# Designs tried in a protein design run: peptides against a protein of PDB entry 3WG5. Part 255

Target 1, 218 residues: chain A of PDB entry 3WG5
Amino acid sequence: LAKNIVYVAQIKGQITSYTYDQFDRYITIAEQDNAEAIIIELDTPGGRADAMMNIVQRIQQSKIPVIIYVYPPGASAASAGTYIALGSHLIAMAPGTSIGACRPILGYSQNGSIIEAPPKITNYFIAYIKSLAQESGRNATIAEEFITKDLSLTPEEALKYGVIEVVARDINELLKKSNGMKTKIPVNGRYVTLNFTNVEVRYLAPSFKDKLISYITD
Target 2, 218 residues: chain A of PDB entry 3WG5 as posed
Amino acid sequence: LAKNIVYVAQIKGQITSYTYDQFDRYITIAEQDNAEAIIIELDTPGGRADAMMNIVQRIQQSKIPVIIYVYPPGASAASAGTYIALGSHLIAMAPGTSIGACRPILGYSQNGSIIEAPPAITNYFIAYIKSLAQESGRNATIAEEFITKDLSLTPEEALKYGVIEVVARDINELLKKSNGMKTKIPVNGRYVTLNFTNVEVRYLAPSFKDKLISYITD

## One batch from the design tools (peptide; made by RFdiffusion4, then SolubleMPNN)

Design b2_p25_8_s2 (from b2_p25_8, 14 letters changed)
Fold by OpenDDE base, seed 4:
Structure b2_p25_8_s2 (fold): chain B 218 residues (1-218), chain C 218 residues (1-218), chain A 25 residues (1-25)
Amino acid sequence: as target 1 above (218 residues)
Amino acid sequence: as target 1 above (218 residues)
Amino acid sequence: MSVGIEPITFALGTKEAREKFLKER
């Protein structure tokens, strides 16, 4: 019997391979406990495309629903964060957060200028982000524009356009609003109806490793 | 019944979150086929610590033996590559390859100088690399010196010092020499005796994604 | 060549995201 447990963990900062580790660890813990879901409080300016794709894959392979929650106010799911969100079972945003700005870049020059990605790479990520949107039944047109127009959306706009599923001020409101929603992608091949009735919320703290890596990347 | 199949895949270049994806994909394919093992031909100058740790964890979670093979001649398992190797079920090296040079750095300055890691970080990785060596029954003293002395070893030295298990010129020699060896770390909680008698070798090519990311990182 | 574990960060992101990243360093 699935425990009426919902895990909550925070992932903040650049999307890196360490961020993948965090996702993997957190999801694994929640899977082991047969949690109803895990909520990842996400605040990221973006990061590495490779790490992002790994995270998306890890989420898609999850045995439990993974809810991406852009939180707290002032946080963003920018660039790689948007892809991750679009690859997840449910997207929520707090008021005062943002999502989008997904134009791929090769990096930054010594002067801090953006090194633009060649068209081939840009087109690849356009196709990729559209696929994530399509697979999750989210707005593929807007997903493309996250790249082509470097579009950023408010929670209200993102909800309106069908990019996200929930706007919530806090975890309690998120649980209430998402209760009874179907996941936007399958869990073990099935769309899961979320049941957040009488759930215990468990917060996962970063491991020592997580703290160290965050310290190194900060 | 385990198929008498051994997968071989190449991972080349910097250790990144994409490299993790490659490891994950390759290992997953081999797991799905209940392969006897997967051999990863590794050639890396190093890369990100976070990606490295994720790769190590993914290897350790593998349902099949993962053999790291530093190949071809001229290749290296440098820095992050050494950690990955030490985290694997078996390490092999071709003649003319190298392993080691594991001193962590924060990156490069604008002038190309190395930004040294603070002692706290260095000590963390010392503890980590020693743990990998200890857990695998490999030389923890040399593992430490890969950091403290930035030591690099030849295959012959690495074998002599008990850092690696096999020196082999090619896949066929690797299979022959490693046949009957026990994995240095458990697979599903058990040390596996490798059986490479009458195995089919299957080569995994990089996915389009793998090719693209390699292209971006090159 | 000290082949260090380098945090190679290729950031996908806006100028704002970059500036935030750079400020956090």
Scores: peptide ipSAE 0.039, ipTM 0.287, DockQ to the pose 0.208; fails the geometry check
Fold by OpenDDE base, seed 5:
Structure b2_p25_8_s2 (fold): chain B 218 residues (1-218), chain C 218 residues (1-218), chain A 25 residues (1-25)
Amino acid sequence: as target 1 above (218 residues)
Amino acid sequence: as target 1 above (218 residues)
Amino acid sequence: MSVGIEPITFALGTKEAREKFLKER
């Protein structure tokens, strides 16, 4: 019996338009191969809000489940990463990772101080992040506090408070724990029950272009 | 019977991208030789958060146990060093050393005063450091207090409170005391029992590049 | 407006700086 395929890809660094291209490419490959799911190992300190929103949209348009996995230990889904996670079909975190700190900023001053976003922008993102949480059946109160209190959570806290679905040490544990879970948002209009009982894991490497861009942005 | 190899290397000074390169090089050498472990003699006042996070990630990706040893007497694992230690497979401290003081800062003002990190950043690192502690089975409450109270501990206190695993005067005592201990985090997905009963200690010297950079940053 | 969601590039302060800070509080 043909094994179901699960793709795994890594997205690391700042969320930019190039990050969108990575998401789009990875999801497209997995869609073309009718994968059971794609797992995105995410490690990001944040990035651009526009790119983030496009990524969320791309995830939600996916023909297959997109699992955001905050990995490896020490990684974070900070700021933009939190929004992306909340917009995905399933969130997992490895021990030693974090999620949250979503307060929007306009940038940094010359002295390195944060330039705060005006209330209008902050309120927009409060509404946006709450919407993502509500749609995915996750803790919308905490989602708001990711902004209002600049809250950050451990995997255990995030699980406890219903922000994420899985704490897993590695891909194998993630597959085991998420097997039989329903996606938190629909895939092609339906909630999908994940089937990871007989899966082949395929890793997607960054493209040459992805590597080049990563090198330039570091 | 071929002796198990334990590598020892020194990392001193501010945590930067160059420090990451040192960690990466040292761990890679030890991995290539299938060492039983590598001991990093760490003495740092802190450094960059990005470099620190990358170092933690590199440690956790290691194919062999990475032991952080705060050494020699008078050394510290301050700030970034604490995070690195908490992200490692085993922490040891020599008598007369310290660990903690992890509060993030944005930098120093012209007058030498600390520019405090905004609550967002502080909360992020609270979550991060707690996550590292929890994953490694270390005292997460104290880990938080390394930030919130800017707590610093002696080796004896750190051991007592379950922050570290070993107090040792030198490498020989460290090997003796840590023999038979399990790593506090997995190596290649498994907790490793350290075997230091018949080991050869090999010292890694800083590269020429490492020496040059150290000279420039001092 | 490209709203940046803050990259956490924080300096984890030097021991000396932190010690000074603790003394001033």
Scores: peptide ipSAE 0.124, ipTM 0.374, DockQ to the pose 0.141; fails the geometry check
Fold by OpenDDE base, seed 1:
Structure b2_p25_8_s2 (fold): chain B 218 residues (1-218), chain C 218 residues (1-218), chain A 25 residues (1-25)
Amino acid sequence: as target 1 above (218 residues)
Amino acid sequence: as target 1 above (218 residues)
Amino acid sequence: MSVGIEPITFALGTKEAREKFLKER
């Protein structure tokens, strides 16, 4: 009986067009091998909205479940990272991580002050984040408050409020706890029950380009 | 036993911010009355991408099933209309209607020629339309070709290729054929089986503002 | 009829993340 394969890859840093390429590469590899799932260990302070939206679409187009895991302890799925998580098939967080703070901005002034997005843009992203939450059966009220109140949650709070599905300390605990869960969004038009019994874990290494860009942007 | 209520409303013309307001109003009314579903009779040549994306989000946020019905004969779900349909809980078409032609453009030149969108924008909408198709378990290959080949389909072709779910001549046939179907996307996190046994059909009239704007934009 | 799209060039992030993003532009 062919072992179920679960891929694990890391995405760290700002969300950019390069981060999209990382997601695309990792998911494509896992799809080609008909993996049971891919786990993305995500640590991001935020980034570009356009890149974020493309990443969400890429996840939604995945032929296999994509699990976003906010990891390691101290990591965050801040801003763009929250959107990406809400667009995924399952969200997990490690203790000591955070999620939220999703308010869009136009940039920073020369003095370092935030340039606020106009109401039209803010409202667009409120609608967008609520859609992601609702499509995944997650808490749309809290999702809105990630923008309107610039709310950030602990893993325990996020689980309690129905924003995420799993709190796990490591990959082994994540696999154990998520085994038998249904994906929160469809895979190829169907909700998939995750089967992590007798699995082989395969870690995907960052490409040389991935390492270089992370070094430049950090 | 309280009769199942199905609302029917018409949306005709270009997709704009005003069209969003129409969708929002109609769906809100149906939600407030805990309707079994709302059917939107859609006839559009296309419109604004921002408005389209907001409409898709509003449909995805609906507390009840939203059925897009390309109606009457001669109507189209062109460009923006196709995206809206693909973002809905069920798509129906009447004989003699069309769906597709989804290529983004920047506008028209003074001589009436199309100003092509840059590859970045085109690729964005390819990803977007494929996401809508995949989330709804519809044909993502054809959805992409709505852009890359500027493809348009008849109802029979669209049904055959798995782009739409129902071909129906009128509301009665639509209700009959869609009875017992599951929604193609979730409603409040769950796929809903449509129950159109012993239903009351309620038609929503356009507001005065709806009539005026349709007159100005046509 | 074509859908006009303005690319959404919005920065999303914590204050610290957004500051870093804008300083790199």
Scores: peptide ipSAE 0.016, ipTM 0.210, DockQ to the pose 0.163; fails the geometry check
Fold by OpenDDE base, seed 3:
Structure b2_p25_8_s2 (fold): chain B 218 residues (1-218), chain C 218 residues (1-218), chain A 25 residues (1-25)
Amino acid sequence: as target 1 above (218 residues)
Amino acid sequence: as target 1 above (218 residues)
Amino acid sequence: MSVGIEPITFALGTKEAREKFLKER
């Protein structure tokens, strides 16, 4: 019996247009192989809103489930990363990771102070993040607080509050725990029940370009 | 009689945090020498809103007049560049340049389409650009239309409509025409009458870092 | 440090600049 394929890829660093390209490439590969799912190991401090929204859209347009896995321990899905996670089919976190801190900012002043986003922008992203949470059946109140209180949560807290679906130490535990779960958003208009019973895990390596850009942006 | 110093520096390319650093560096040098003014030869297609606002703030905090000069012919103060210009003490343009096209966007989709800014964001920047125009005694209606109609103007149109103060072919003509003009915004709380009667022009070169970043972003 | 969402950019004023921006992606 042909084993279902699950792809795993890592995305680390700031959310930029390049990060979009990484998501697009990885998801496309997994789609081409009709994978059961792709797991994106995400570690990001945040980044650009435009890139974030494009990534969310790309995930939502995926022909296969996209699982965001905040990994490894010490990683975060901070700021833009939280939006991406909330826009995905399933969120997992490893112990020792974090999610949240979604306050939109215009940037940093020269002294390192945050340039606050105007209320209108903040309100837009409040509505946006709440929409993502609501669409995915996740805690919209906490999603709002990720902005209004710049709240960050542990995996255990995030699970408890219904922000995420899985706490897992590694890919194997993730697959085990998420087996039989329904996607929190539809795949091609349908909620999919994940089948990780007989799967082959395939790791996708970053392209050379991916490595170079990551190096430049680090 | 010690000649008054006028500094001239070039800022070209996208408005980024690095562009802020350039503005800050150039203005700081001119401030340290108690220059009569600094002229920034600006050529930009636009860029980041955060960097733009920081640059505007830096200009407004300048101890000396900052003249934005859209130069050379073919240059533009597009998008973010228009805001910067409107936030400055004096705007000049060379024939064959342009100003305007200030519609805020979130970015570009993968297909190259514009990701529209939400109305709340657009309205924020409408208010902001109008404020800059009003504070500087420039045409606030046209400033709004730079956004609402994505309007771009020639130097002659911009002068005619009271968006800018000077049309000049070169630095010498700029100095000649702007001599005796009052700054459109205060310098240290006072409107300054420019004195270009006996001035030495000093050109500031980009730093090596400036060149490198420009090269990477180009 | 978490980098906040930078929500807003301004359109690159020229088609060429937009195309360049897209190619650099």
Scores: peptide ipSAE 0.042, ipTM 0.466, DockQ to the pose 0.663; fails the geometry check

Design b2_p25_8_s3 (from b2_p25_8, 13 letters changed)
Fold by OpenDDE base, seed 1:
Structure b2_p25_8_s3 (fold): chain B 218 residues (1-218), chain C 218 residues (1-218), chain A 25 residues (1-25)
Amino acid sequence: as target 1 above (218 residues)
Amino acid sequence: as target 1 above (218 residues)
Amino acid sequence: MSEGIEPISFALGTEEARAKLLAKR
């Protein structure tokens, strides 16, 4: 019996155009092998809005379920990372991680102070994040508050509030807990029931380019 | 029985003079083949007001129904995109998309702050967007608030408020839901009832020029 | 002292932010 394959890949650091390339590469590999799913271990402080939106689109266009896993302990899906998670087929968080703080900003001043985004931009992203939450059947009120209040949540809070689907300590626990769950958004127009009963886990390594750019942006 | 043809084309990125050329080309192809309709999958952050107004005029002059579909999930009909949508025969949105944020601006300062348009320009576009909404029997109050409050909406909100006509996950659902709907504005002086019962869907690819300019403007 | 993870600037890419709805005349 052909073992169902689950890919696991890591995306760490700032969300940039390069991060899009990483998502695209990883998902494409998993699609080519008709994997049951891909798990993206995400640790990000945020990044560029354009790159984030492109990543969300790429996830939504995936031929296989994309599971965002905020991992390891101490990791975050901050800002752009939260949007990416909300755009995914399933969100998991490890204990000791965080999600939220999604208020858009224009940048930092020379003194390190935040340059606020104008209301036009803020309102755009409020609508965007609410839409992602609503589409995925997640808590849109909390999603809005990630912006309006810069709210950040623990995994337990995020689960309680219906922002995420799984709290798991490791990949094995994630597979166990998510087995039999339906994707929160469609895969090729259909909600998929995840089958992790007899899976081979394959880790995707970052490319040389991935390593280099991560090094430059860190 | 000659199958009714529905064309589907994508327009992504900033609204420019080149975007007008894309609209014109796509609509012209669909007109030449006497298509039942053309669906434009729109994903735009906005763009130039002059180009937007020309696009609206081109849509209004179409010999066939032009359906604006904010697609895929994560896409937006932001700013200029909202005007284009409001000027069309039918608006659809996919879950996970947004519409609104229509306040005109002159540009951005060196620090990334918005340079506001003078009241004369703002008032012009308030009148313009209200007119588009009124002509199409859509919510003119909300259309005004897209400018005055920089309001942005989810698909569900936009449907609820009477800004859009359809929420659909994909082209097939869009065709199914919009079948039998009347166009919100006339086609050649007549409101058309859409017939999507036995249609052939034809995808129009972007031209080489379309791809190149999209690449340069992104 | 929980080092406040400075939310990285969701800078709308200069272009998305730059949606010049008004053509400069």
Scores: peptide ipSAE 0.034, ipTM 0.268, DockQ to the pose 0.086; fails the geometry check
Fold by OpenDDE base, seed 4:
Structure b2_p25_8_s3 (fold): chain B 218 residues (1-218), chain C 218 residues (1-218), chain A 25 residues (1-25)
Amino acid sequence: as target 1 above (218 residues)
Amino acid sequence: as target 1 above (218 residues)
Amino acid sequence: MSEGIEPISFALGTEEARAKLLAKR
């Protein structure tokens, strides 16, 4: 029986429109090959809200399961990264990673102080993040607290509270643990059961463009 | 014979990651319905470079032709909008619109002065915009000048110089003029001949989310 | 302190302060 393909790609850094390009490219490649899933190794301090929303939408439009994997140890799916994770088909975290801190801001002042988002924006994102959690069958109360309390969680806490689905040390453990799990959101209108029993792992690399932009934006 | 569907949607304002979401949603809807094409009525002063690049990529991944229509009169496809147009399957402009002014900037200082992009970034976008023009069989020299001279063109000039394909007053004229044209870039690896002889026009509206974000970002 | 790289902009108008979702500076 032909092996199913699982793609693995890395997205690191601030969530920007370029990050969306990376998601889009990676997911598209995996879709074209009819992959069983793509795993995105995510490490982000956050980024732009609009880019985040686009990424979420792109993930939700994916023809294959998109697994967000907060990896490696020391990585975070902070702020925008949390929204992306909550909008995805499955969330995994490696030990020593974090998720949360989702309070929107308008930016930083010259003195380094946070420019607070107006209540209208904050409330919008509260509703938005709760929606993502609810749609994915994840903890909407904690999702709200990611904003209202700027809460950050460990993998163990996030799993315990029903924010994420898997804690895994590496890709191999992730595949083993997630085998037989259903996606937390639909793929093409259906919840998919992941089949990782006989898979080939293919690693995607950043394009030249991806590397250049990462170099420019880092 | 069943009518082909042509979608029409509007994107107005700054190019952001949210603008990408709009493009993505609109194109996805049109793809799902196997539309003959989607026409995006574009009016933008520009926006984020990363969002622009994502939009270009999303357009290029479209399963159907995406026509950028700078509309209505008084609208512009300025800066980021020009890149988006150049990355699309067909560009149309209404009389009284403009295209160009593509010089990248890092932002505005507190005094309102432009913060110039470093030469490295400028050169990157010169290469990028030239690539878009070349790939689409459009005038790469003018595309470069959109940056190096911050050039802006009228529809008539843009058509004359081979930057755009159609000048049209409205959707009906656009459909008539573009009927039988080939896409300037491939759709699913093939140049598509547009068939607008028997079409149903469907207008897409912004989602509630789109309206809300537009309200927040305007 | 990763200086928040000012996003490259292609705008004729001032980029209004948009919502950012950043946890770490």
Scores: peptide ipSAE 0.035, ipTM 0.263, DockQ to the pose 0.184; fails the geometry check
Fold by OpenDDE base, seed 2:
Structure b2_p25_8_s3 (fold): chain B 218 residues (1-218), chain C 218 residues (1-218), chain A 25 residues (1-25)
Amino acid sequence: as target 1 above (218 residues)
Amino acid sequence: as target 1 above (218 residues)
Amino acid sequence: MSEGIEPISFALGTEEARAKLLAKR
């Protein structure tokens, strides 16, 4: 009996154009194999807004469900990671992870102080993050507060507030808990019920390029 | 039975003189084929004011309806994009998109801070954006607030406030929802009722030049 | 004066992530 395939890949570090390439590669592989889903184990402190927006688009254009899994324990979907998660078909978090802290900044001054984004930019991202939350049926008020209050949440809090869908300790628990859930956004115009019965889990390794860039950026 | 033609083209990235060329090319093709309309899938963070104004003029001079569709999810009609949308015959947004943030700036300082436009310029664009909204029967108060408050809106908010006409998930839903709507500005001196019954959708690909410039500017 | 409604380029991230992004400029 042909097993449904679930891909698992890791994306760690700053969100950049290279991170986009990683997402694109991983999702493309999973699409080509008509996978039931791809799980992206995400651990990011944040990154570039442009890259983040491109990643969100790539996820939303996916032919298969993209599950963002903030993993392993100690990981975060901070800032850009939160946007990416909110743009995905399903969000899961492992215990001991965090999500939020989405206030945009222009950068850092020479003294290490944050250069605040002008209200224009902040308001843009408030609208953007709210739209992601609303479209995915997630808590738009909390999404806004990720910016306005620079709020960060535990998995339990995020689940409680309807920001995420699953708290899971590992891939097996994630598959078990998310089995039968509907995607929070459509896949090819349809909300898909995840079927993780009789699945084969395939792990995608970082490319050599992925490893090299990760090594350079870390 | 001869199908009415609807063209669909994408414009993504900064609004520049090249973006004008893209609009001009796409609209010209659709005009030459006597299309029922052209839908421009717009995703822009903003750009140059001069180019924006030229694009607005080109749209308003179109012999066929030009529908601005903020698409795909995650896209924005930010800043210059909002002006362009407000100057068009119909505005649609996909869920998960944004519109607004129209305050003019002179540029960025070396430290990445925004150089604010002088009041003279700001007031000019307030008048301009209000005129676009008023002429198209859209919410001129909110249009002003796109500048004065640097407001950004979700599709649902924009629809609710009468800034846009349609929220649609895809081209098919857009065509369905906008069928029978009147253009918000005249086409060749007449308000046109859109007829999207029995239409053939034709996608216009970016030219090689379009791809090259996009590649260089991204 | 190029009156630009310039693309919103901003960094998103934790303080630590943001610091690393800016240090590369």
Scores: peptide ipSAE 0.035, ipTM 0.240, DockQ to the pose 0.169; fails the geometry check
Fold by OpenDDE base, seed 5:
Structure b2_p25_8_s3 (fold): chain B 218 residues (1-218), chain C 218 residues (1-218), chain A 25 residues (1-25)
Amino acid sequence: as target 1 above (218 residues)
Amino acid sequence: as target 1 above (218 residues)
Amino acid sequence: MSEGIEPISFALGTEEARAKLLAKR
């Protein structure tokens, strides 16, 4: 019986249009191979709202489950990363990672101070993040507080509050713990039960373009 | 009598955090040399709101006049470029260029369709662009219509409507026409009369970093 | 080719994104 395939790919740094291209490429490869799932190891301080929304849409249109894994220890799914995670089929975090801090900002002043988003923009993103949480059956109250209180959570807190589904130290523990879980949102209109009993893990490397852009933007 | 120095630098492409770094570098060099002014040859389709607002602030904090020159023919100061221009000490355009199309968007969908900004965001930028126009004594009604009607203007129309100050074919014509004009906003708290009677033009080249980022982002 | 007017995009950034933007200054 052909082993089910699980892809693992890494996305690190700011969420930009290039990050969208990475997500699209990785998911497309996994879709073409009819993978059981793709796990995206995510470490981001945030990024652009447009890229974030496009990534969420791309995840929601995936023909296979997309698991966001905040990894390694010390990583974060901050701001845009939290939205992406909340829009995914399953969220996992490694010990020593963080999620949250979703307050939208317009940018930074010359002195490094935050240019705050107007209340109108903040309210838009409150509604948006709550919708992502509600659609995925995750804690919409905490999702709102990621903005209103600029809240950041540990993996254990996020699990306890029903923001995420898995705390795992590595890919092997993640596969073990998530085996038999249902996706938090539909795949092709159906909730999928993850089957990680007899899987082959395939790592996707960043393209040359991916490496070059990361080197320049980091 | 030491000739007054005018710097000329080019900024082309999307408005990003890197574009801010370019503006900051160029203006800083010109400030250090006590230049009469710096002319930024701008060609942009738009970009990020955060970078745009930071660039506007950097221009407004300049110790010397910053002239935005939409150049060469075929170039545009679209979207973010219009805001930057309206925040500057003087706007010039070459024949065959355009300015406007300032409607904020959240991004592009996977099908290439625009994700429209919520009315709350649009209204914020209407207020912001009107403030830039009013502070500079430019046409605030047209500035609003750059958003509400997604209006784009030719140089001749923009001059006629009081959006810009100069239509010029090249740097020499720009210097000639802008000589004796007052800045549209203060420099160090004072409106400056431009003195281009006996000037040396110095071109600033993009840094190696500037070239590398442009090569990767274009 | 419809010259796509690039969006005025909003940033969603953490303090870390801030620190990186500041560190590039």
Scores: peptide ipSAE 0.026, ipTM 0.276, DockQ to the pose 0.371; fails the geometry check

